# Peptides against a protein of PDB entry 3PBP, part 148

Target 1, 203 residues: chain A of PDB entry 3PBP
Amino acid sequence: LNEKDLNLILNKSLVMYESLDSTTDVIVKRNVIKQLQFVSKLHENWNSRFGKVDIQKEYRLAKVQGPFTINPFPGELYDYTATNIATILIDNGQNEIVCVSFDDGSLILLFKDLEMSMSWDVDNYVYNNSLVLIERVKLQREIKSLITLPEQLGKLYVISDNIIQQVNFMSWASTLSKCINESDLNPLAGLKFESKLEDIATI
Target 2, 203 residues: chain A of PDB entry 3PBP as posed
Amino acid sequence: LNEKDLNLILNKSLVMYESLDSTTDVIVKRNVIKQLQFVSKLHENWNSRFGKVDIQKEYRLAKVQGPFTINPFPGELYDYTATNIATILIDNGQNEIVCVSFDDGSLILLFKDLEMSMSWDVDNYVYNNSLVLIERVKLQREIKSLITLPEQLGKLYVISDNIIQQVNFMSWASTLSKSINESDLNPLAGLKFESKLEDIATI

## One batch from the design tools (peptide; made by RFdiffusion4, then SolubleMPNN)

Design b2_p26_3_s2 (from b2_p26_3, 12 letters changed)
Fold by OpenDDE base, seed 5:
Structure b2_p26_3_s2 (fold): chain B 203 residues (1-203), chain A 26 residues (1-26)
Amino acid sequence: as target 1 above (203 residues)
Amino acid sequence: SELEKVKKQLETKKKVGEFLIEKMSS
């Protein structure tokens, strides 16, 4: 965590806070407020030795949300089990793609369209937990692990039996990144969400 | 401002999601 990341987190938390209105669920309000309070304190005490110690205690009170909903969920995967998950950066602005593998050898590439807060106040807190389906890649292999390299944007390495494959989705992710960063959806029209699969090495 | 930029990006992401859902659900 660096200052830039902290500022981004703070701004995201502020945006969430500003989105609260009279129609917002009370539980959501409370949770968003608690997150903002925490992040604000973290920001305030960023250079404070004493503040950092206190923040660690408060951080332990937060939990990651779950489960997620995938929209739409591929019907073909209904009876299969997720085996691995990875997050791949697509630009330097922290836009990312989530990848989930299944035991049928499928990969799904997912977009986080909504900002998720941590859970602070309520057990089993679920809000903005949607992941949007972008692409399904069928490898027809047992996927052992998913590996990402921070220096390689939009690339996922899939380890299966005796082979390492690279999934490269920058063909569409670059456009997606541009759309987000420029706040213009026009480039999405006609975009093909087809990743490139390449064998990298046999093992 | 930086805050407004983030706000705009988040709104855009939401719209992107809506677009993708519609596309993938068709």
Scores: peptide ipSAE 0.604, ipTM 0.947, DockQ to the pose 0.939
Fold by OpenDDE base, seed 1:
Formats: sequence, structure tokens, C-alpha cells
Structure b2_p26_3_s2 (fold): chain B 203 residues (1-203), chain A 26 residues (1-26)
Amino acid sequence: as target 1 above (203 residues)
Amino acid sequence: SELEKVKKQLETKKKVGEFLIEKMSS
């Protein structure tokens, strides 16, 4: 965590707050306000000289939000169970892809289209928990682990019993990153969301 | 401003999501 990250978090919280209106659910309003209050306090207590923030009291009140939704959810995966989750950076600007594996050997690559806040004073708080389906990769293997390397953008390593495979999605993720960072959707037109799968090592 | 930039990015993400949903649902 650095000052830039803290500023980004604050700005995101402010945007969320500004999005509230008279039609917004009361629970959402309360949670967004608490989020903003916490982040604001965090920002106020930031010691840039030492890179320190005192959040001992307020941090205890926040919980991770409940389950996310996947849209559209692949019908073929309805009866299968998620086994692993990983987050893969696609640029140096905090854009990322979420990957979920299933016990049928499938991987789904997901996009967080909405900003998800922490849950504060409400049990089972659910808001902006959307994940959007980008691609399904069928490995047909028992997936044991998902590994990411921060220095390798847009790459996911899938570990099975006897093989390590690399999923490389920079072919489309670079364009996606550009679209987000430049606030321009035009480059998405005609883009193929097809990742490259390669065998890296046999175990 | 930095705030406006973040706002634009968040709005873009929403639109990206809508685009992807439409594409994957067709």
C-alpha cells in the first residue's frame, strides 16, 4: 500500500458515494457511507514519511462481502463445484482478471465490471458483486492449484497431477486494459477472447 | 482531475461488462 493506492481507494469510494440517489437501497447507502468514512480516516491517518496507517479500531468492523455472481453463468458448469480462485494482473494500473476453476477441469476467466466494497454493519451484504464471463477454458484435468506471478502479466499457471500448463490471455487482455485506461470501448469490437494454452512442464 | 479519471474508468468497466455479457450471451 502506497499513497497512490490509497488515493485510488479513496476516489473509488467517493465515486461510489456520489452514485447514491433517492432510489438507492438504504442498506447500500449505509454501507457505502461507512466505506467512505473508513477510507477517509485511513487517508487522514496516512503517514507518508513512514508509510504507516493506524486502522486498528475500524478494521475490525469490516468483512469481505458475500458470494459473487457470474454473468452469464455457463449452463454446463451448473452442476459442478468451484475448486480454486486466482486474480491475475493484466497491467500496472490495477486492472485484473479473476479466474475460477471447477472440478470438471474447466477454467472461467472473469471480469470485475463493478467496484466491490467491504461489508460493514450488515450481515450478508451483497452489492456490486458482479463478475462477467469472458472465456471458458476446458482443461479436462483435476486442477490442484492456480498460480500467478506478479511480474508476468496476463499469465496463469495451472497445476494438475502431472503437468503445469500456462494460460496466456494477453492477446485480449492488453486491449481490455487499454479500453479501461483510456475509457474507450471501440477496440473491443471484433476482439477475440481466446487464450493461449501451453504445456510448461511435466511433473 | 484524478477523481474524474477514476469515475470514467469505473463507468468504462461497467460498459465493458455489458459488452461482454451481450457477447457471451449471443
Scores: peptide ipSAE 0.603, ipTM 0.947, DockQ to the pose 0.930
Fold by OpenDDE base, seed 4:
Structure b2_p26_3_s2 (fold): chain B 203 residues (1-203), chain A 26 residues (1-26)
Amino acid sequence: as target 1 above (203 residues)
Amino acid sequence: SELEKVKKQLETKKKVGEFLIEKMSS
């Protein structure tokens, strides 16, 4: 975490806070406010040479939100179970793709189209929990693990019994990143969301 | 401002999502 990242988190939290209105669920309001308070304190502490902020309590209460929904959910995967999850950065601006593997050997690549807050002192908190389907990659192998390398944007390594395969989705992710960063959707027109699969090593 | 930039980015992401949903649902 660096200053830039912290600023981004703060700004995201602020935007989320500003989106609250009289129609917003009270639980959502409370959760968003708690997150903003925490992030604000963290930011304040970061910028202060002498300031001490006790964030221990709040930090302990924070947890990842769940469950998530996938839209649309591939019908073929209805009877299968998710086995692994990974997050792959596609740029240096924290744009990322979520990948979920299934026990049929499928990978789904997902986009976080909505900003999700952490869950604060609430069990089963659900808000903006949708993930958007981008691509389904059928490996037809038992997927044991998913590995990402921070220095390799838009690449996912899939480990199965006998092989390590690389899924490279920078062919479309670079465009996606550009669209997001430049706030221009035009480049999405005609874009094919097809990742490249390559065998890397036998194991 | 940085805040406005983030707002715009988040709005864009939302629109991207809508685009993708439409695309993948066809």
Scores: peptide ipSAE 0.604, ipTM 0.947, DockQ to the pose 0.937
Fold by OpenDDE base, seed 3:
Structure b2_p26_3_s2 (fold): chain B 203 residues (1-203), chain A 26 residues (1-26)
Amino acid sequence: as target 1 above (203 residues)
Amino acid sequence: SELEKVKKQLETKKKVGEFLIEKMSS
């Protein structure tokens, strides 16, 4: 983490806190407050040597949230099992695409539309666990692994039996990134969410 | 401010999600 990243995390936590109101579930409220407290402490102690130990202890108490919800979930995949998951960067900021593979050989590309907090001393905490469906890519192969390269934005490498394939979605992801960064949805109109599939190597 | 910018971006992401849901549900 660098200072820029920390500031962004703090700002995100502040926005979540500001979204709380009298109608917010008490568990959610408590969790968001705890996260903000932690991040604030982290920010305050960024240059402090002694504060790091306490921060590490507190961080160990934080847990990842439970399962995500996919909207809409492809009906054809109800009877299949997820096999792999990967996160692909689409810009030099913090915009990412999530990819999940299934045992039927399908890939789904997903967007995190909501800010998800860590779980803080709450069992089975689930809030803002939304993943939005962007595209389904049917490979019809047994997918063994999903690989991403940090220097290659919007590219996913799929390893199956005897072949490595590249899924390139920068054709639409570049526009998506721009929309988010500029807070303008207009470029999404008419955008085709179709990734390019290419064979890279036979193994 | 930077905070306001982040807030705006998060709201934009939410709206992007809504857009995508509508598109993929058709």
Scores: peptide ipSAE 0.603, ipTM 0.946, DockQ to the pose 0.940

Design b2_p26_3_s3 (from b2_p26_3, 11 letters changed)
Fold by OpenDDE base, seed 4:
Structure b2_p26_3_s3 (fold): chain B 203 residues (1-203), chain A 26 residues (1-26)
Amino acid sequence: as target 1 above (203 residues)
Amino acid sequence: SELEKVRKQLETKKGVGKFLIEKQSS
């Protein structure tokens, strides 16, 4: 975490706060406000010299939201169970893809199109917890683990059986990243969301 | 401003989501 990241988080929290209105659920309001308060305090207490922040105990109790939903959920996966989850950076850390594996050997690549508040005060806080389906990759293998390398953007390594496979998203993720960063959706037109799968090593 | 930039990016993300959903529905 650096100052730039903190500023981004703060701005995101501010935007979320600004989105609140009279129709917003009270629980959502509380969570968004608490998050903003927390982030604001972090920003206020940021020590750039040491790259650290003093966090009060009360704010340390925040938790990540509960289960996410997939939109749309692939019908073929209805009877299968998620086995692994990974987050893959597609740019300088601002944008990422979420990947979930299933016990049928499928990978789903997901986009977090909505910002989520942390859970504050409420254990079962759920808001903006949906992820959008981008692509399903069928490996038809028992997926043991998902590995990402921070220095390799848009790449996921899948370990199954005695093989390591690489899933490369950059064919579309680079464009996606550009769209987001430049606030321009036009490049999405005609974009093919097909990742490349390659065998990397036998283990 | 940075805030405005972030706002736009967040809106863009929403747009991306909508786009993706619509694409799958077509």
Scores: peptide ipSAE 0.640, ipTM 0.949, DockQ to the pose 0.879
Fold by OpenDDE base, seed 5:
Structure b2_p26_3_s3 (fold): chain B 203 residues (1-203), chain A 26 residues (1-26)
Amino acid sequence: as target 1 above (203 residues)
Amino acid sequence: SELEKVRKQLETKKGVGKFLIEKQSS
C-alpha cells in the first residue's frame, strides 16, 4: 500500500458513498459507510515519511466479499469446476482482467464492471459481486497453473502437463484500458474480443 | 479533480459491463 493506492481507494469509497440515497438497501449503506470510515481513518493516519498507517483493531473484522458470479455464465461450463484464478494488469493504472480456468481446459476472461465493498457488518454480505464474461478460450488440456508477470501487461501464462502457453489479450485490452481511462465507450464498437494463444515452451 | 476522474472511470466501467452483456445477449 502506497499513498497513490490509498488515495485511489479513498476516492472509490467516496464515490460509493456519494451514490447512496433513500432507495439504497440499509445493509449496503452500512457497509459503504463503514468502509469509507475505515479508509478515511487510514488516510488520516497515513505517515507519508514512513509509508505506514496505524490501524485500529475494530476495523480488522472486515472480510473480502465473495464468491463472485459470472454474467453471463457459459452454459457449457455448468458441469465443470473452476481450478485456477489469476488477475492480469492491462495498464499501469487500476485496470485488470480476471481469468478463471476450468477442469475442461477452458479459460474465461472476466471484467469487474462494478466496485465491491468489503463486508463489514453482515455475514455473507453480497453486493456488486458479479464479473462480466469477456471471452472464453478453449485450451483442450488440463490446466495446472496460471502465471502472470507484472512487467507483461495483458499476458497470461498457462502451464499444462507438457507445455507453457501464452494468452495475449492486449489486442482488445488496450482498447478497453483506453476506454476506461478516457471515460469514452466509443472505441468498444466493433472491437473483437479474441485473444492470441501461443506456445512458449515445452516442458 | 481526482475524485471526479475516479467517478467518471467507475461509471465508464459500468458502461463497459453493460456493453459486454448486451453484446453477448444479441
Scores: peptide ipSAE 0.642, ipTM 0.949, DockQ to the pose 0.880
Fold by OpenDDE base, seed 3:
Structure b2_p26_3_s3 (fold): chain B 203 residues (1-203), chain A 26 residues (1-26)
Amino acid sequence: as target 1 above (203 residues)
Amino acid sequence: SELEKVRKQLETKKGVGKFLIEKQSS
């Protein structure tokens, strides 16, 4: 965690707080408020010289939310089981794609369109946990692992029994990144969400 | 401000999500 990240988290928390209204679920309100309080305190206690913060014990009790949902879930995958998950950065601004593999050899690329808060109050807190389907890539092989390299944006390495393949989705992810960073949805029109699959090495 | 920028980006992400969903539903 660095100052830039902390500022981003703070701003996100503030935006979430500002979005609360009379129709917001009480549990959601509590969680958002708790998160804002936590992040605000972190910000106040930030020591930029040493890159550290002092965190009170009570705030260390936050938990990650439970499982996410996929919208829409590909019907063809209902009979298959997810095997691996990976997160791939698409820019230096923390925009990312989530990838899930299935035991049929499929990869689904997912977009996190909603900000997920930590769970501060209730176990099994679920809010804004939906991911949006972008693309399904069929590899037709058993996927053993998904590997990402931090220096390689928009690239996912898929390891199977005898081959390493690269999934490159920068063809559309660069546009997506631009849309987000510039707050302009117009470039999405006509965009093809088709990733490039390439064999990298034989094992 | 940076806050406003973040707000816009978050809204944009929501928009992206809606776009993607609508695209697949058509």
Scores: peptide ipSAE 0.641, ipTM 0.949, DockQ to the pose 0.887
Fold by OpenDDE base, seed 2:
Structure b2_p26_3_s3 (fold): chain B 203 residues (1-203), chain A 26 residues (1-26)
Amino acid sequence: as target 1 above (203 residues)
Amino acid sequence: SELEKVRKQLETKKGVGKFLIEKQSS
C-alpha cells in the first residue's frame, strides 16, 4: 500500500458513500459508512515517510467479502466444481481480471464491474459481489494450480497435466484498461475477447 | 478532481459490465 493506492481507496470509498440513498439496504449503508470511516482514518494517519498507518483495533475485524457470483453463469459449468481462483492485474492502476478454474478444465475470466467493499460488522455481508463473465477458455485438462506474476500484466500461468500453459489476454485487456482509465467505452466496440493460449513448459 | 475521475472510472466499469453482458446475449 502506497499513498497513491490509499488515495484511490479513499476516493472509491467516498464514491460508494455518495451512492447511498433511501433505497439502499440498511446493512449496506452501515457497512459503507464504516469502510469510509476506516479509510478516512487510514488516510489521516498515513505516514508517507515510512509507509505505515496506525490502525485501530476495531477496524481489524473487517473481512473480505465473499463469495461472489458470476453473471451470466455458464450453463455448461453447473455440473462442475470450481477448483482454483486467481486475480491478474491488467495495468498499474489496479484494474484486474478474476480467473476461476473448473474441474472440467475450463477457465473463466471475470470482470469486477462493481466495487466490492469489505465486510465490517455483519456476518455474511453480500453486496456488489457479482462478477461478469468475459471469456471461457477450455483447456480440457485437470487444472492443478493458477499462477500469476505481478510483473507480467494480463498473463496467467496454468499448471495442468505436467504442463505449464500461459493464458495471455492482453489482446483485449489493454483496451479494457484504456476504457476504464480514460472513462471511454468506445474502444470496446468490435473488441474480441479471445485470449491467447501458449504452452510454456513441461514439468 | 481526482474524486470525479474515480467516479467516472467506476461508472465506466459498470458500463463495461453491461456491455459484456449484452454482448453475450446477442
Scores: peptide ipSAE 0.642, ipTM 0.949, DockQ to the pose 0.886

Design b2_p26_3_s4 (from b2_p26_3, 10 letters changed)
Fold by OpenDDE base, seed 1:
Structure b2_p26_3_s4 (fold): chain B 203 residues (1-203), chain A 26 residues (1-26)
Amino acid sequence: as target 1 above (203 residues)
Amino acid sequence: SELEKVKKQLETKKKVGEFLIKRMSE
């Protein structure tokens, strides 16, 4: 975490705060306010030893939000269990793809369309927990691990019993990144969300 | 401003999500 990252987090929290209105659920309001307060304090005390101590106390009150929702959830996967999760950077900024593997050997590539905050002082807090389905990749293998390399954007390595496979989705992720960064959806029209699967090594 | 930029990006992400969902129905 650096100053730039902290500023981004702060700005995101501010945007969430500004989105609150009279129709917003009281629990959401409370949580968003707590999030903003925490991040603001963190920002204020970024270079302060004393601030770090106080932040630690407050951090203990925060929890990771509950389960996310996948939209749409592939019907075929209802009977299967998620086994691994990975986050893959698609640019040098803030944009990333979430990948979840299932015990049927499927991978789903997901987009975070909403900013998800931490949970504060509320059990079972759920807000902005949406993940949007981009693509399903069927490997038909027992997936042991998902590996990403920071220097390799839009690439996911899938480790199974006897093989390492690379899933490369930069064919569409580069466009997606551009759309987000430039706030222009036009390039999405006609875009094919088909990743390239390649065998890398036999184990 | 940086804040406005972030706001715009977040709104764009929402729209991207809507787009992605819609395409599955087509």
Scores: peptide ipSAE 0.614, ipTM 0.944, DockQ to the pose 0.882
Fold by OpenDDE base, seed 5:
Structure b2_p26_3_s4 (fold): chain B 203 residues (1-203), chain A 26 residues (1-26)
Amino acid sequence: as target 1 above (203 residues)
Amino acid sequence: SELEKVKKQLETKKKVGEFLIKRMSE
């Protein structure tokens, strides 16, 4: 973690905290508060004259939240199993696309529309676990692995059947990034969410 | 402020999600 990342996490936690009201579930309130407390402590320690932060105790209390939901989930994939997951950056502002592969050779590209927090002292905590379906790419191959390169925005490399293929979704991801960064949804109108698939190499 | 910026971005993401869901429901 660098200072920029920590600040972002803190700000996100603060936003979540500020969103709490009388209608918020008690479990959610507790979780958000604990998240904020933890991040705040990290931030405080980071700014302290002491360069080392001991967060071991607090870290033990945090778990990854439960399963995410995909909206809508493609009906055709109900009988198939997810095999790989990857996160692809689409800009320098931490906007990203989540990709999940299935054993039928499909890739789904997903948008995280809600910020997910860690779970704190609550089993089976589920809140803001939404992933929104953007596009399904059918490769019709057994997908062995997904590779991303941090320096290559909006690109995913798929290894299958001794072939490396590139999925490039910057055609729409650039617009998506712009919409988020500028807080303007207008550019989404009429946008085609079609990624480009290209063979890169045979291995 | 940076906080307001983050808040606005998160709200935008939420709206983007709604848009994306809506387009597939049409």
Scores: peptide ipSAE 0.615, ipTM 0.944, DockQ to the pose 0.886
Fold by OpenDDE base, seed 4:
Structure b2_p26_3_s4 (fold): chain B 203 residues (1-203), chain A 26 residues (1-26)
Amino acid sequence: as target 1 above (203 residues)
Amino acid sequence: SELEKVKKQLETKKKVGEFLIKRMSE
């Protein structure tokens, strides 16, 4: 975590806060406010280092939101179980793709289109918990693990019983990143969301 | 401002999501 990252988190929290209105659910309001308060204190502490804020205590009260929904969810995967989850950076601006593997050997690549907050003081908090399906990659093998390397953008390494494969989605992720960073959707027109699969090593 | 940039980015991400959903429905 650096200053840039912290500023981004703060700004995101502010945006969420500003989105609140009279029609917003009370639980959502409370959650967003608590997160903003925490992030603000964290930011303050980061800048001054002399603030007596019990950040550790507040941090312990936060947990990852769940459950999530995937839109659309591939019907073929309803009978299968998720086995691994990975997050892959696609640029240096914290844009990322979420990948979930299933026990049928499928990978789904997902986009976080909505900003999700942490959960505060509420069990099973659900708000902006949707992920958007980008692509399904069928490997047709048992997936043991998913590996990412921070220096390799848009690349996912899939480890199975006898092979390591690389899934490279920069063919479309670079465009996606550009669209987000430049706030221009035009480059998405006609874009094919097809990742490249390559064998890296036999094991 | 940086805040405005973030707002715009988040709005863009939302629109990207809408685009992706629409694409899958075609």
Scores: peptide ipSAE 0.616, ipTM 0.944, DockQ to the pose 0.894
Fold by OpenDDE base, seed 3:
Structure b2_p26_3_s4 (fold): chain B 203 residues (1-203), chain A 26 residues (1-26)
Amino acid sequence: as target 1 above (203 residues)
Amino acid sequence: SELEKVKKQLETKKKVGEFLIKRMSE
């Protein structure tokens, strides 16, 4: 975490706060406010080089949200169980794709279209926990693990049986990244969301 | 401002999500 990242987190928290209105649920309001307060203190302490102990205490009060929802959820996967999860960076900024594997050998690639905050002082907090389905890749293999390499953008390595396969989705992810970074959806028109699957090694 | 830029990007992400959902219905 560097200063640039911290500023981004702060700005995101501010945007969430500004989105609150009279129709917002009270629990959501409280949670967003707590999130902003924490991030603000973190930012202040970062500049002053003081208050690490207080930050740690406050951080202990925060919990990760869960579970997430997938929209749309593939009906074919309803009876199957998720086995692995991975996050793949698609640019040098903050844009990423989430991948979930299932015990039928399927991979789903997911997009975080909403900003999720931590849960503060509320049990079972759920808000903006939706992930959007981009693509389903059927491997028809038992997936043992998912591996990502930070220096390899838009690439996921799938280990199944004695085979390592690479899923490369930069064909569409580069465009997606551009759209987000430039705040322009026009490049998405006509884009095909088809990843390339390649065998890398047998082990 | 940087804040306005972030706000715009977050809104763009929402719209991207909507786009991705709609395409599945085609």
Scores: peptide ipSAE 0.615, ipTM 0.943, DockQ to the pose 0.885

Design b2_p26_4_s1 (from b2_p26_4, 13 letters changed)
Fold by OpenDDE base, seed 1:
Structure b2_p26_4_s1 (fold): chain B 203 residues (1-203), chain A 26 residues (1-26)
Amino acid sequence: as target 1 above (203 residues)
Amino acid sequence: STGDLFREYFLVPNSNEINSKYDFSL
């Protein structure tokens, strides 16, 4: 869990929410509200475990990074509380998967939209779906922590009460990385976004 | 955008069939 990353996401979500008006498209409104809701729940969970974050101070320091939405937002997770966030490198470049856990035992794997990097340089507030849902993993257990190892690309370790599990998504992440880097979507045709789940250790 | 094209590949199945210990959905 990176507090800085969480705060960045929260600040982006707040800025997007504040930009909503009566003329904003209903789909955009829904996505922004849902994103803010789940990130706020994640932030509450973070604050309970790691201490109070002064949102006001960080909000002032956060450079408005471009629009941050999850598309599609998993509607079934709207009522659940986000519990953990992690970023996992999928290549030696800058491509990362964002993982968010929920109190229902779900993990969502999210891709940072290419437009997210472009929005850093564009003063134009364009509502972009900056996170794309790739995969949902249902573990049906309480997720205590998410661990990543810098030397292990496309691997996430999930810690629960009695077990450590590895989520390995290199089966699709290598192809996704290539598609992003080459701006070629052809290799995604027929690709299955199914991660491998393995029990590593019993705690 | 390239992002929009990526989103077309990610169809979240609404399958309520939680019949396995671990369910993987796109």
Scores: peptide ipSAE 0.008, ipTM 0.296, DockQ to the pose 0.057; fails the geometry check
Fold by OpenDDE base, seed 4:
Structure b2_p26_4_s1 (fold): chain B 203 residues (1-203), chain A 26 residues (1-26)
Amino acid sequence: as target 1 above (203 residues)
Amino acid sequence: STGDLFREYFLVPNSNEINSKYDFSL
């Protein structure tokens, strides 16, 4: 986490807070407020030189939101275990794709369609936890790690025992980025969500 | 990030605590 990322999270948390109205569920209100308080406190205590922050005990007890809904979830992956996760930037506006690997050698590319908040004070808090399945890439090999390079948008490096492969999804991610930024989904019509897989190196 | 939240949920299911060593190395 760097200062830029913290500022982004702060801005998102502010936007979520500003979206609260009289019709918003009380539990949602509480969690959004707690998230804003947490992020604000992180921002206040941020040491840019050390990338460190003093996190109060109260916030360290926060829970991760879940369960996540992946729609559609690939039926074939129901009995398999997720092994790695990576977040890949697709533009300079910090739109992100989430990639998850499974022990069957599959990769799923996911998009967060709604803003999410952490669970702060309510057990089993679930709100805005939808993930849209964009693509499944079948590698059919053991995936050891997922690597992203900040300077390389829309690229994921997959490390296996004997090979490094690049997954490049900029063919569709550039269009997705545009759709998000312009709030227009029309360009997605007829778009093929097919990433390019390339062998980079043998190891 | 969404990725961090997802990681904690799927790779560390039922993590009740933000690990104090949350290396926020994004």
Scores: peptide ipSAE 0.011, ipTM 0.333, DockQ to the pose 0.153; fails the geometry check
Fold by OpenDDE base, seed 2:
Structure b2_p26_4_s1 (fold): chain B 203 residues (1-203), chain A 26 residues (1-26)
Amino acid sequence: as target 1 above (203 residues)
Amino acid sequence: STGDLFREYFLVPNSNEINSKYDFSL
């Protein structure tokens, strides 16, 4: 993304913001405002170098409240079926990670609150709540259930046939939370999105 | 897009984890 692309995103975010009216859904308003705030701060801080965009295909998850589009969706997972879904709080606010398990034993960690400005090249303003892929964790086992504990930020418990594992993503989620809350992405530069997997109990 | 930016940071395939390195080079 270059300065020109950032300006384009800012302009798109401004247009989206200007399209908000009294009839616009509160969630939509919040998302557009957050996007605009984020992009505006990114534009203000545009002095640092970031890398190349790979636009992969969108996948819609029907089981999340609303058609959520995962973008980019890992092409490898097109052949697999989503088995479980969980939402995990990353702060005491409303920032959540969506986790989806697949029948290949993989977990995808997704960011819920980024209404990505749809590429305006599609005339159809499809209000796609876009989920952004953050991390894919491969467990190499059948995932039976996902459990979250409200008091445990950034932790997901994965239950398989014989084991309970904890996925702890606070290593990056704390930074992500800060970035969202402060509308500053600079702390994400060089951040590794690597969750810690720990065996908690054998079943 | 900001979404594309986030996509790029999160999708670099490393070994056991598809680490998407968002390269925020705007």
Scores: peptide ipSAE 0.005, ipTM 0.276, DockQ to the pose 0.048; fails the geometry check
Fold by OpenDDE base, seed 5:
Structure b2_p26_4_s1 (fold): chain B 203 residues (1-203), chain A 26 residues (1-26)
Amino acid sequence: as target 1 above (203 residues)
Amino acid sequence: STGDLFREYFLVPNSNEINSKYDFSL
């Protein structure tokens, strides 16, 4: 995600929040609030690091009305601050995973797909979900930066104060890529979404 | 925080357990 994408997600999340009322379903309320909190914390960190991001107040109706909601939302991360974001290619067809780090040392791996977001919700929450939580990785350290290399599909480098670690998610991402490209989610049944963590270098 | 206000206003729990199992269906 770039600044433009973050602003789009934030604006969509705000629009959803403003649409909440006393008649809104409790599950919907919960997800919208958590989504907005997540994106707001990400935005706050972005503003601190890259300068003030102006939230485009123009809710132009013409932008795709689906907020990028995370489903299921990583509820444990609600009170933590997002620190870094990276986009990692999983194939040559422009399929990508979004990774977000938090100040608790967690990484979340997300996929941007509406069809998949509906099928991954265990609670049958089907409401404009566009970011699907695939995996949470707990590193238990302060994450300083995320690095990706274009020539290394499905790999993320996590830099901390004293160590560089590689997160390799090709164990599941290759299957995911195939499912997307073939429009068949059946191969995801029984797939284990566990990335390999490896220490690369001490710094 | 803004999130705290949202939780208070809508009585939303602070945390939700991440499910390790997903049912993939179209």
Scores: peptide ipSAE 0.000, ipTM 0.248, DockQ to the pose 0.052; fails the geometry check

